Peptides against a protein of PDB entry 5EIB. Designs and how they scored, part 69

Target 1, 366 residues: chain A of PDB entry 5EIB
Amino acid sequence: VDLEPGTMDSVRSGPFGQIFRPDNFVFGQSGAGNNWAKGHYTEGAELVDSVLDVVRKESESCDCLQGFQLTHSLGGGTGSGMGTLLISKIREEYPDRIMNTFSVMPSPKVSDTVVEPYNATLSVHQLVENTDETYCIDNEALYDICFRTLKLTTPTYGDLNHLVSATMSGVTTCLRFPGQLNADLRKLAVNMVPFPRLHFFMPGFAPLTSRGSQQYRALTVPELTQQMFDSKNMMAACDPRHGRYLTVAAIFRGRMSMKEVDEQMLNVQNKNSSYFVEWIPNNVKTAVCDIPPRGLKMSATFIGNSTAIQELFKRISEQFTAMFRRKAFLHWYTGEGMDEMEFTEAESNMNDLVSEYQQYQDATAD
Target 2, 366 residues: chain A of PDB entry 5EIB as posed
Amino acid sequence: VDLEPGTMDSVRSGPFGQIFRPDNFVFGQSGAGNNWAKGHYTEGAELVDSVLDVVRKESESCDCLQGFQLTHSLGGGTGSGMGTLLISKIREEYPDRIMNTFSVMPSPKVSDTVVEPYNATLSVHQLVENTDETYSIDNEALYDICFRTLKLTTPTYGDLNHLVSATMSGVTTCLRFPGQLNADLRKLAVNMVPFPRLHFFMPGFAPLTSRGSQQYRALTVPELTQQMFDSKNMMAACDPRHGRYLTVAAIFRGRMSMKEVDEQMLNVQNKNSSYFVEWIPNNVKTAVCDIPPRGLKMSATFIGNSTAIQELFKRISEQFTAMFRRKAFLHWYTGEGMDEMEFTEAESNMNDLVSEYQQYQDATAD

## One batch from the design tools (peptide; aimed at target 1 D339)

Design b2_p23_7_s1 (made by RFdiffusion4, then SolubleMPNN; from b2_p23_7, 11 letters changed)
Fold by OpenDDE base, seed 2:
Structure b2_p23_7_s1 (fold): chain B 366 residues (1-366), chain A 23 residues (1-23)
Amino acid sequence: as target 1 above (366 residues)
Amino acid sequence: SAVEAARARRAAAAAEAARAALE
């Protein structure tokens, strides 16, 4: 789905374009122009019914519909505005299905789009209310990984998208292969989301490999475990050492000893016990899939529900506030039918979310 | 279930592809 036809043509002409049904390409003629309001209230609203018709058709063809997975950006107008509109409309029609998102967070290091803080804040407001599971894919973190870890002098969107694809492949492993922990979206939610609003995940991946650097050397389980819990491997720009893990899932892929995995996972928890809440028992879940990702002998994917994720939201909030206090660019949103109150409500809800994370960070077993 | 059967087929195909990639 896109408000621009060129994006769909790019996907269709791409290496995997043939895996999608032609009738499932739904697109507009007029893009959102990086405006959330255009995505949500105008251009996106004109297209949404056509998307919902496709969603219904595909949902009816499912033997067992678990839920929906949306991949979108929060900095643009289409992914943010129309994406959150779609989430809302799908939630209304399918209230008992899981809403899962891969939400790409904007960063000034990656994009010069000035209004990204507005689009992100307005989107987060919708995600707090209308999603069950949100993987926070932070362009700040992706850039830092590419630059610092992968030693890419000038990270490209291709480099960032490589990390995104690896992460998405990792977190969906249990959904794609039989006999795994968190084998469905609902089980994942039950294990990962202790409180309804606290459903924002910090993903991580090991080994981090650049395009063209096939690490021919298989990492060991200890090395994978250590890298997976390293703050430098997190795809969200927060330091887990500044917060506490509410819940964690680890997905190992490849031929390895389950015993060794369990031992290493226990060791990392014990070494980092201060970074876990003590009042959620058995809050770390581990899965092992014998099928490695393509080109790797072994990998590990991390899913963390950490109170440190508040750092990401604080960054967005600070950027939002800096613009909103001056009413900068607001006329582009109000001209599409938005009220300034919607901005204030979105900011407030995101600040409330930050406060909730902080509350649970400070909570003791008393 | 049909879902489990589909997962099994995907797993088999992925396992074969993974083996071929590791050889």
Scores: peptide ipSAE 0.186, ipTM 0.777, DockQ to the pose 0.009
OpenDDE base, seeds 1, 3, 4, 5: peptide ipSAE 0.013, 0.011, 0.013, 0.010; ipTM 0.398, 0.360, 0.388, 0.416

Design b2_p23_7_s2 (made by RFdiffusion4, then SolubleMPNN; from b2_p23_7, 13 letters changed)
Fold by OpenDDE base, seed 1:
Structure b2_p23_7_s2 (fold): chain B 366 residues (1-366), chain A 23 residues (1-23)
Amino acid sequence: as target 1 above (366 residues)
Amino acid sequence: SPVEEARRRREREEEERRRELLE
């Protein structure tokens, strides 16, 4: 789905364009112009029914519909505005199904779009209310991984998207292979989301290795486990050491000893015990899939529900507040039929979310 | 690529809008 045809044409002409049904390409002509309100109230609202018709058709063809997965950006107008409209409409029609998102967080290091803080804040407001699970994929973190870890001097969108795709493949492993932990979206939500509003995940993928070091790196369970819990390996720009994990899932892939995985997972929890809440029992879940990802002998994917995710929301909130106090660009949103009150409501709800994470960070078992 | 051309078009349209707002 896009409000512009060019993106769909690129997907269709791409190496995997044939995996999608032609009738499942729904697109507009005018785009959202990086305006959330265009995506949500005007251009996106005109297209949403056509998307819902496709969603219904595909849902009816499912033997067992678990829920929905949306991949979108929060900095743009289409992914943010129309994406959140679509989430709302799907939630209204399928209230008993899981809504899962892969939400790409904007960064000034990656994009010069000045209104990204508005689009992101307005989107987060919708995601708090209408999603069950949101993987926070932060362009800030992806850029830093590409530059620092992968030793890419000039990270490209291709390099960032490679990390995104590896992460998405990792977190969906349990859904794609039978007999795994979190084999359905609902079980994932039960294991990962102890509090309904606190459903924003910090993903990570290991191994991450520079091209120059790939030939010399052994892939071992200890190295995967260590890298997976490293703050520099998180796909969200927050430091887990500044917060506490509410819940964690680790998904190992490849031929490895389950005993060694369990030992390493226990060791990393014990070493990092101060970074876990003590009042959620058995809050770390581990899965092992014998099938490695393509081109790797083994991998590990991390899913963290951490109170440190508030650092990401604080960054967006600070940028939002700095613009909104000046009423910068507001007329572009109000001109699409949006009220200024919705900006204030979105800011408030995101600040409430930050406060909720902080409360659970400071909570003791006593 | 069509996506990169669309991105560059949006970036230009945003830069033009920024200029119009700064004038």
Scores: peptide ipSAE 0.000, ipTM 0.260, DockQ to the pose 0.030
OpenDDE base, seeds 2, 3, 4, 5: peptide ipSAE 0.000, 0.000, 0.000, 0.000; ipTM 0.265, 0.262, 0.245, 0.241

Design b2_p23_7_s3 (made by RFdiffusion4, then SolubleMPNN; from b2_p23_7, 14 letters changed)
Fold by OpenDDE base, seed 1:
Structure b2_p23_7_s3 (fold): chain B 366 residues (1-366), chain A 23 residues (1-23)
Amino acid sequence: as target 1 above (366 residues)
Amino acid sequence: SPVEAARERLAAAEAARAAALAA
């Protein structure tokens, strides 16, 4: 789905374009112009019914519909505005199904789109209320991984998208292969989301290795485990050491000893015990899938529900506030029928979310 | 207190977890 045809044409003409049904390509002509309000109230609202028709059709063809997965950006107008409109409409029609998202967070390091803080804040407001699980994929973190870890001097969207795809493949492993931990979206939510509003995850992936170092690196369970818990491997731009994990899932892929995995996972938990809340028992879950990802002998994917994620929301909030105080570009949104009050409500809800994370960070077993 | 509220929510989450694992 897109409000612009060009992106859809690129998908259709791509190596995997034939995987998608032609009738499942729903697109507009006008675009959102990086305006959340155009995506949510005008251009996106005109297209949403046609998307819902496709969603219904595909849902009816499912033997066992678990829920929905949306991949979108929060910085643009389509992914943010229309994406959150779709989430709302799907949730209204399927209230008993899980809503899962892969939400790409904007960064000034990656994009020069001035209004990204507005689009992101308005989107987060919707995601807090209307999703059950949100993987926070932060363009800032992706850029930093590409530059610092992968030693790419000029990271491209292709490089960033490679990390996104590896992460998405990792976190969905248990859904795609039978007999795994968190084999369905509901079980994942139950294991990862102790508090309904606190459903924003920090994903991480290992191995992350520069092309020059790949030849010299032995992939071992201890190395994967260490890297997976390293703050530098997080796909969200926050430091887990500045917060506490509420819950963690680790997904190992490849031929390895379950015993070795369990030992290494225990060791890393003990080493990092200060970064977990003490009042949630058994808050680390581990899965092993014997099938490695393509091109790797083994991998590990991390899913963290951490109070440190508040750093990401604080960054967006600070950028939002700096613009909103000046009413910069606000007329672009109000001209699409938005009230200025909707901005204030979205800002307030995001700040409330930050405060809620902080409260649980400071909570003790006493 | 925030801790008591957290404990209540945790208990609810644990109950939901137990139910989902039994399902």
Scores: peptide ipSAE 0.156, ipTM 0.707, DockQ to the pose 0.012
OpenDDE base, seeds 2, 3, 4, 5: peptide ipSAE 0.000, 0.016, 0.028, 0.000; ipTM 0.257, 0.462, 0.376, 0.259; seed 5 fails the geometry check

Design b2_p23_7_s4 (made by RFdiffusion4, then SolubleMPNN; from b2_p23_7, 12 letters changed)
Fold by OpenDDE base, seed 2:
Structure b2_p23_7_s4 (fold): chain B 366 residues (1-366), chain A 23 residues (1-23)
Amino acid sequence: as target 1 above (366 residues)
Amino acid sequence: SPVEKARERLRKEEEEARRRELE
C-alpha cells in the first residue's frame, strides 16, 4: 500500500515482486507529502476502503487468521498517517485479532524531514491504542550499527533495510516453523506484553559482523548471546542499561545445544540482573529453531520489552514540543482538517506512556 | 557533521530511489 505509485513499481520490479498478487497493490497518485494528516484524513482516507477490501479478501482466505502485520515508517506521511488509519480500521473490523507492527522511528540523524516529530507523535498515539505488539526500529540505531558494528563508512537505506529484514525474519521465526515457543502472535503478546499499553519492543539481531571480520568470527552460542544483549546491537536507540526489561524473548536459529543456550541465557540474565524487573516471574523466554537463516550457520534474535524505550518516546516528545510550541508547520495539518487538540492529545498520551514505563521501572517487588 | 552528511546522503538516495520509481 502506498499513496505514491512509484513505490509499488519498485516492489513489482524487485526480486520478490512476483510473490504479491497484482490486485493486492493498492496505491494513490498524490502522495502524502510527509504529512500525517494527508495520510490519515484526506489522501489516505480516500484510499483506505480499497485497502480494507483487499484485507477482507485475504483474511477470508486464511484458514486461521492470527492477526495483521504492518510495516511502516512513522516519519513519512503515508506510513504514519495512512498506516495508522489502516490499523484503526482493521482493529475496528477485527477487534479479536492481533495487530502487530514494525514501526520505523524517525531520527534527526538520518532524515531531513522537519515534520517527522509531528508524524511520529500522532502515530505513536494511534499505536498505543490500536496495536498489540510494536517492534520499534530506529533509523538512528540502524545507522549506528551499520557504521560502528558493520564498519560501513557510508551506510545506505539498503544497508539499513538489510538489518530490518534480518530482524523481521528473526522475530517471525516462531510463527513460520512448527513446534516453537511463541508459535502464534497471541502467545507472543501474552509472553511479551505484561501490560496492554506497554507493547513496544526493542529488537536486536546477532550475529552482526563486519565483512572484514566475518572470516575470523566463530559463530558460537556465547557470542550470539553476548551480542544480542549488547546495547550497541539494539535496533531502537535506547540503552537497556537505563531501564529494566519487563520481558525478553530470544530466538536462536541453527544447530546448537539447547543446554548451552539455556546456560548462556541464564548467565546473561544473572550478569544483567539489575536490568530486569524482579516482580515478573519467568520474564525471559527462549526459543531454539534448528533451521538457520539463509547464509548463516546460526543466529539469535532479541525481543526486549524494556522501560528504556521511554528514551525513544522522550526524544520524539522533546522534538514535538519544540515545534508545537512555535506552531511550526501546524497549518499544513490543520488545513487537512486536523484540530490542534489532536496534537495535544497525542502528546499527552505519549507522555502518559513514558510515565507508565517509568512507574514500572521504579516498581519494586512487595 | 558526519550525521548531516549521512542525512544528505540518505535524502539523495531516497530522491534517487523515487526518481527511479517514476522512470
Scores: peptide ipSAE 0.011, ipTM 0.406, DockQ to the pose 0.017
OpenDDE base, seeds 1, 3, 4, 5: peptide ipSAE 0.021, 0.009, 0.000, 0.010; ipTM 0.521, 0.381, 0.254, 0.417; seeds 1, 3 fail the geometry check

Design b2_p23_8 (made by RFdiffusion4)
Pose (drawn by RFdiffusion4):
Structure b2_p23_8 (pose): chain A 366 residues (1-366), chain P 23 residues (1-23)
Amino acid sequence: as target 2 above (366 residues)
Amino acid sequence: STEIIHLAVGETGNEMMMAFVEH
């Protein structure tokens, strides 16, 4: 789905481009020009019923639909504006299905558009209300990993998407292969989301590798465990040691000692017990899958629900406030008939989300 | 059997899904 027609061609010319159902390509003529209001209201509304027809068709040919997963950026106009419109329409039509999103957060280090904080805040507002699980993929974190860790002086979108694809593969492993833990979207959500609004996850994985060089050695279980909890291995630009984990899901892939995995997971929990909320006993679940990802014999994937993710929302909020106080480019949005109060409503909701993460961060069992 | 529906929205969403499929 895109308002920009050129997106159809690039996907088709891609290696697996012909495998997609031709009828499932739904595209517009223009596209949003980084205008969330265009995406949602204006232009996305024009296109959205066509998309829902395709969605309804895919759904009726399902034996038992678990739910939906959406990939989109929050900084643009289509993936952000129209994407959140699609989510709201799907919530109306399929209210009992899990909505799960892979949402890329904007960063000034990657994209040169100052309206991206507007678009992201209006989107975060929709996701807080309408999604069950959201993987926060931070372009800020992706760029820093490529620049500082992988030593890529000029990271491309390809460099960043290598990190994203490794992360997406890892976090969906329990859904795609037989197993006991978090095997479906709802079970994963019940284990990861203690409070409905606090459903933004911090993903991480180990080892971090630059595409095309080189290999190994394969990591030990201790090395995997320590790296997958490392702040430098997170896909969101937050220091986990600045907050507390409410819930964690860890996924080990490849051939290895299940006993050694158990010992190391117990080790990180009690050496660092102050970083795991005490009022949610046994809040770290561990899954082992025997099939490693491509190019690797062993890997680990980390999914965290950490109060430290408020740092991500504080950063967006500060940029949003800096722009919104001066009312810069606001007429671009209200020109599409959008209410200015929607900006204030979204800003307040995001700041409320930050306060809620802090409340539970300071909460004690006493 | 059970299923999940995947939507790739916008240029970035499509790029992320393509990168995932190629992975």

Design b2_p23_8_s1 (made by RFdiffusion4, then SolubleMPNN; from b2_p23_8, 10 letters changed)
Fold by OpenDDE base, seed 4:
Structure b2_p23_8_s1 (fold): chain B 366 residues (1-366), chain A 23 residues (1-23)
Amino acid sequence: as target 1 above (366 residues)
Amino acid sequence: SSSIINIAVGGTGNAMYMAYLEF
């Protein structure tokens, strides 16, 4: 789905163009112009019914629908505005189904679009209310991994997308292979989300490998475990040491000893015990899949529900506030039917979310 | 069998999903 037709043409002409039904390509003509309001209230609103018709058709063809997975950016007008519109409409029609998202957070290091803080803040407001689980893919973190860790002088979107795809593949392993820890979206939510609003995840992946790099050395289970919990391997620009884990899931892929995995997972928990809440018992879950990812002998994927994620929201909030105080670019949003109160409500809800994370970070067992 | 419907929205969303399918 896109408000720009060029994206759909690229998908159709791409390697997978033939696997999609022609009717599943829904696109507009005008784009959103990086404006959340265009995506949510005008251009996107005109297209949303066509998308919902396709969703209904696909849903009816499913024997048992678990839910939905949506991929989008929060910086762009289409992904943010229309994406959140779709989430709200799908939630309304399918209230008993899980809504899972992979949401890309904007970064000034990757994009020069000035209004991204508005789009992100308005989107987070919607995601807090209308998703069950959201993987935060931070462009800041992705860029830093590419530049600092992978030593890419000029990271490309291809480089960023490679990291995203590896992470997405890792976190969905349990959903794609039967008999795993989190075999369905609902079970994942039960294990990972102790409080309904606190459903934003910090993903991490090991090993970090660029698309063009050859792995000369296979990682061991101890190395994978260490790297998986390393802040440098996080796809969200947050330091877990600045918060506390509410819940963690670790997904190992490849041929390895379950005993060794369990030992290393216990060791890393003990070493980092101060960074876990003590009042949620058994809050670390581990899964092992014998099937390695493409091009790797083994990998480890991390899913963290950490109070440190508030750093990401604080960053967005600070950028938002700096612009909103001056009413910069607001006329582009109000001209599409938005009220300034919607900005204030979105900011308030995001700040409330930050406060909630801080509350549970400071909570102790009685 | 249980199914999940994937929805890619926008340029980045579509690029992510395509890269995911290739992985």
Scores: peptide ipSAE 0.629, ipTM 0.952, DockQ to the pose 0.933
OpenDDE base, seeds 1, 2, 3, 5: peptide ipSAE 0.624, 0.617, 0.611, 0.619; ipTM 0.952, 0.951, 0.949, 0.951

Design b2_p23_8_s2 (made by RFdiffusion4, then SolubleMPNN; from b2_p23_8, 10 letters changed)
Fold by OpenDDE base, seed 4:
Structure b2_p23_8_s2 (fold): chain B 366 residues (1-366), chain A 23 residues (1-23)
Amino acid sequence: as target 1 above (366 residues)
Amino acid sequence: GSSIIRLAVGGTGNAMYMAYLEY
């Protein structure tokens, strides 16, 4: 789905264009112009019914619909505005189904679009209310991994997407292979989301590899475990040591000893016990899949529900405030039917979310 | 069996999904 037809043409002509039904390609003509309001109230609103028709058709073809998975950017107008509109409309029509998203957080390091803080803040407001599970894919973190860790002088979108694809593959392993931990979206929510509003995840992946690069050796289970919990391996620009884990899931892939995995997972928890809440019992879950990811013998994927994710939201909030206090570019949004009060409501809700994370970070067992 | 409907929205969303399929 896109408000720009060029994206859909690229998908159709791409390697996987043939696997999609022609009627599942829904696109507009005008685009959103990086404006959340265009995606949410005008251009996107005109197209949303066509998308919902496709969703209904797909839903009818399912024996048992588990839920939805949406990939989008919070910095752009279409992904943010229309994406959140779709989430809202789908939630209204399918209130008992799980809404899962992979949401890309904007960064000035990656994009020069000045209004991205508005788009992101308005989107987060919607995601807090209308999603059950949101993987935060932070362009800040992706860029830093590419530049600092992988030593790519000029990271490309291709480089970033490679990291995203590895991470997405890792976190969806349990959904794709039967008999695993969190084998369905609802089970994932039960295990990972102790409080409904706190459903934003920090994903991490080990080993970090660049496109076109091959590793000369496989990592060991101890190395994978250590790297997986390292802040440098997180796809969200947050330091877990600045917060506390509410819940964690670790997904190991490849042929390895379950005993060794359990031992290393216990060791890392004990070593980092101060960074876990003590009042949520059994808050670390581990899965092992014997099928390795493409191009690797072994990998570990991390899903963390951490109060440290407030750092990401604070960054966006600071950028938002700097623009909004000057009423910069507000006419672009109000002209599309938005009220200025919607900005303040979104800001307030995101700040409330930050406060909630801090509250649970400071909570202790009696 | 249970199923998940997957949506890719916007340029980045579509690019992510395509990269995911290629992995």
Scores: peptide ipSAE 0.605, ipTM 0.946, DockQ to the pose 0.941
OpenDDE base, seeds 1, 2, 3, 5: peptide ipSAE 0.584, 0.578, 0.587, 0.581; ipTM 0.943, 0.941, 0.943, 0.943

Design b2_p23_8_s3 (made by RFdiffusion4, then SolubleMPNN; from b2_p23_8, 10 letters changed)
Fold by OpenDDE base, seed 3:
Structure b2_p23_8_s3 (fold): chain B 366 residues (1-366), chain A 23 residues (1-23)
Amino acid sequence: as target 1 above (366 residues)
Amino acid sequence: GTSIITLAVGGTGNAMHLAYLEY
């Protein structure tokens, strides 16, 4: 789905264009121009019914629909505005289904779009209310991984998207293959989300190896486990050492000993015990799938629900506040039918979210 | 079988989804 026709043409002409049904391509004629309000109230609103028709058709064709996954950017107008509109409409129509998102957070290091703080704040407001699980992917973190860990001198969007795809594949592993831990999206949500509003995750993937080192690195369970819990491996621009994990899930893929996995997971928890809340018992879940990812002998995907994620929201909030106080570019949003009150509501809700994370960070066992 | 419907929205969303399919 895109408000720009050119994106859909590229998808159709691409190597996977034949996999999609022609009627599943929904596109507009006018882009959102990086304006959330255009995506949410005008251009996106004109297209949303067509998308919902496709969703209904696909849903009816499913024997057992678990839920929905949405991939989008919170900095752009289409992904943020129209994406959150779709989430809201789908939630309304399918309240009993899980809504899962992979949401790319804006970063000044990767994008110079001035209104990204508005788009992100307005999007987070929607995600807090209408998603069950949101994987926070920060372009800054992805860039840093590419540059520092993968030793890419000039990371491309292709390189960033490759990291995201690996993570997405890892997260969905338990859903696609027989597994005991997270057999469905709902079970994953139950395991990962102890408090309904606190459903924003820091993802990570291992192994992350530079091309030059790939031939020399033995993939072992201890190495995967260590890398997953490394702060530098997080795909969100947050330091887990500045907060506490509420819950963690680790998804291993490949032929490995479950006993070894359990031992290494226990060891890493013990080493990092100060970074976990003590009042949530059994807050680390581990799954193993015998099927490795393409091109790897083994991998591990990390999902962390950490109070450190508040750093991401604080960053966005600070940028938002600085712009909003000056009423910078507000007329672009209000001109699309948006009320200024929605800005203040979104800001307030995000600040409340930060406060909630801080509260649970400071909470002690009774 | 059990299914998940994936929506790719916007340029980045579509790129992510395509990359996912390639993986």
Scores: peptide ipSAE 0.539, ipTM 0.934, DockQ to the pose 0.867
OpenDDE base, seeds 1, 2, 4, 5: peptide ipSAE 0.387, 0.384, 0.524, 0.376; ipTM 0.795, 0.791, 0.925, 0.792

Design b2_p23_8_s4 (made by RFdiffusion4, then SolubleMPNN; from b2_p23_8, 10 letters changed)
Fold by OpenDDE base, seed 4:
Structure b2_p23_8_s4 (fold): chain B 366 residues (1-366), chain A 23 residues (1-23)
Amino acid sequence: as target 1 above (366 residues)
Amino acid sequence: SSSIITIAVGGTGNQMHMAYLEF
């Protein structure tokens, strides 16, 4: 789905264009111009029914639909505005199905789009209410991994997308390979989401590898476990040490000893016990899949529900507030039918979410 | 078999789906 046709032509002509049914390509002509309001109320609203028709058709073809996965960016008007409109409409039509998202958070390090804080804040407001699970993929974290860890002098979107794809492949392992922990979206939600609004996940991946780089050295289970819990391996720009884990899932891929995995997972939990809430018993889940990812002998993927994710929302909120207090660029949104009150409500809800994370961070067993 | 419908929304996020299919 896109509000611009040119991206769809690139997908169709690409190596994977034949994987998609021609009828599943839905596109507009005008684009959103990096404006959430265009994506949500005007251009996106004109296209949403055509997308819903495709979704209905695909849903009817499923023997047992468990839910939806949506990939989008919160910085751009299409991904943010139209993406959240689609989530809302799908939730309305399929209220008993799980809504899972991979949501790319904007960063000034990657994009010069000034209005990204507005698009992100308005999107987070929708995601809090209308998703069951949201993987926070932070462009700042991705950029920092590429630049600092992978030593790429000029990270490209191709480099960032390679990290995203590795992470997405990791977190969906249990969904793609039967008999694993969290074999469906609902089981994942039950294990990972102790409170309905606190469904924003910090993903992490080990080993980190650049696109086209083969790692000649296979990592050991101890090295994978250590790297997976390292803040430098997180795809969200927050430090887990500044918060507490509510829940964790670890997904190992490749041929390894389950006993060694369990021992290393116990060791890392004990070493980091201060960074877990004490009042959620058995809040770390581990899965092992014998099938390694492409090009690697083994990997570990991390899913963390951490109160440290509030750092990401605080960053967006600070940027939002700096512009909104002066009503900068607001006319581009109000001109598309938005009210200033919608901005205030979105800001308030995101700040409430931050407060909720802080409350549970400070909660004790007593 | 249970199914999950994956929707890729374009714009700045459109390449995520394509990158995912490479793995």
Scores: peptide ipSAE 0.440, ipTM 0.816, DockQ to the pose 0.873
OpenDDE base, seeds 1, 2, 3, 5: peptide ipSAE 0.434, 0.432, 0.421, 0.437; ipTM 0.810, 0.810, 0.810, 0.810; seeds 1, 3 fail the geometry check

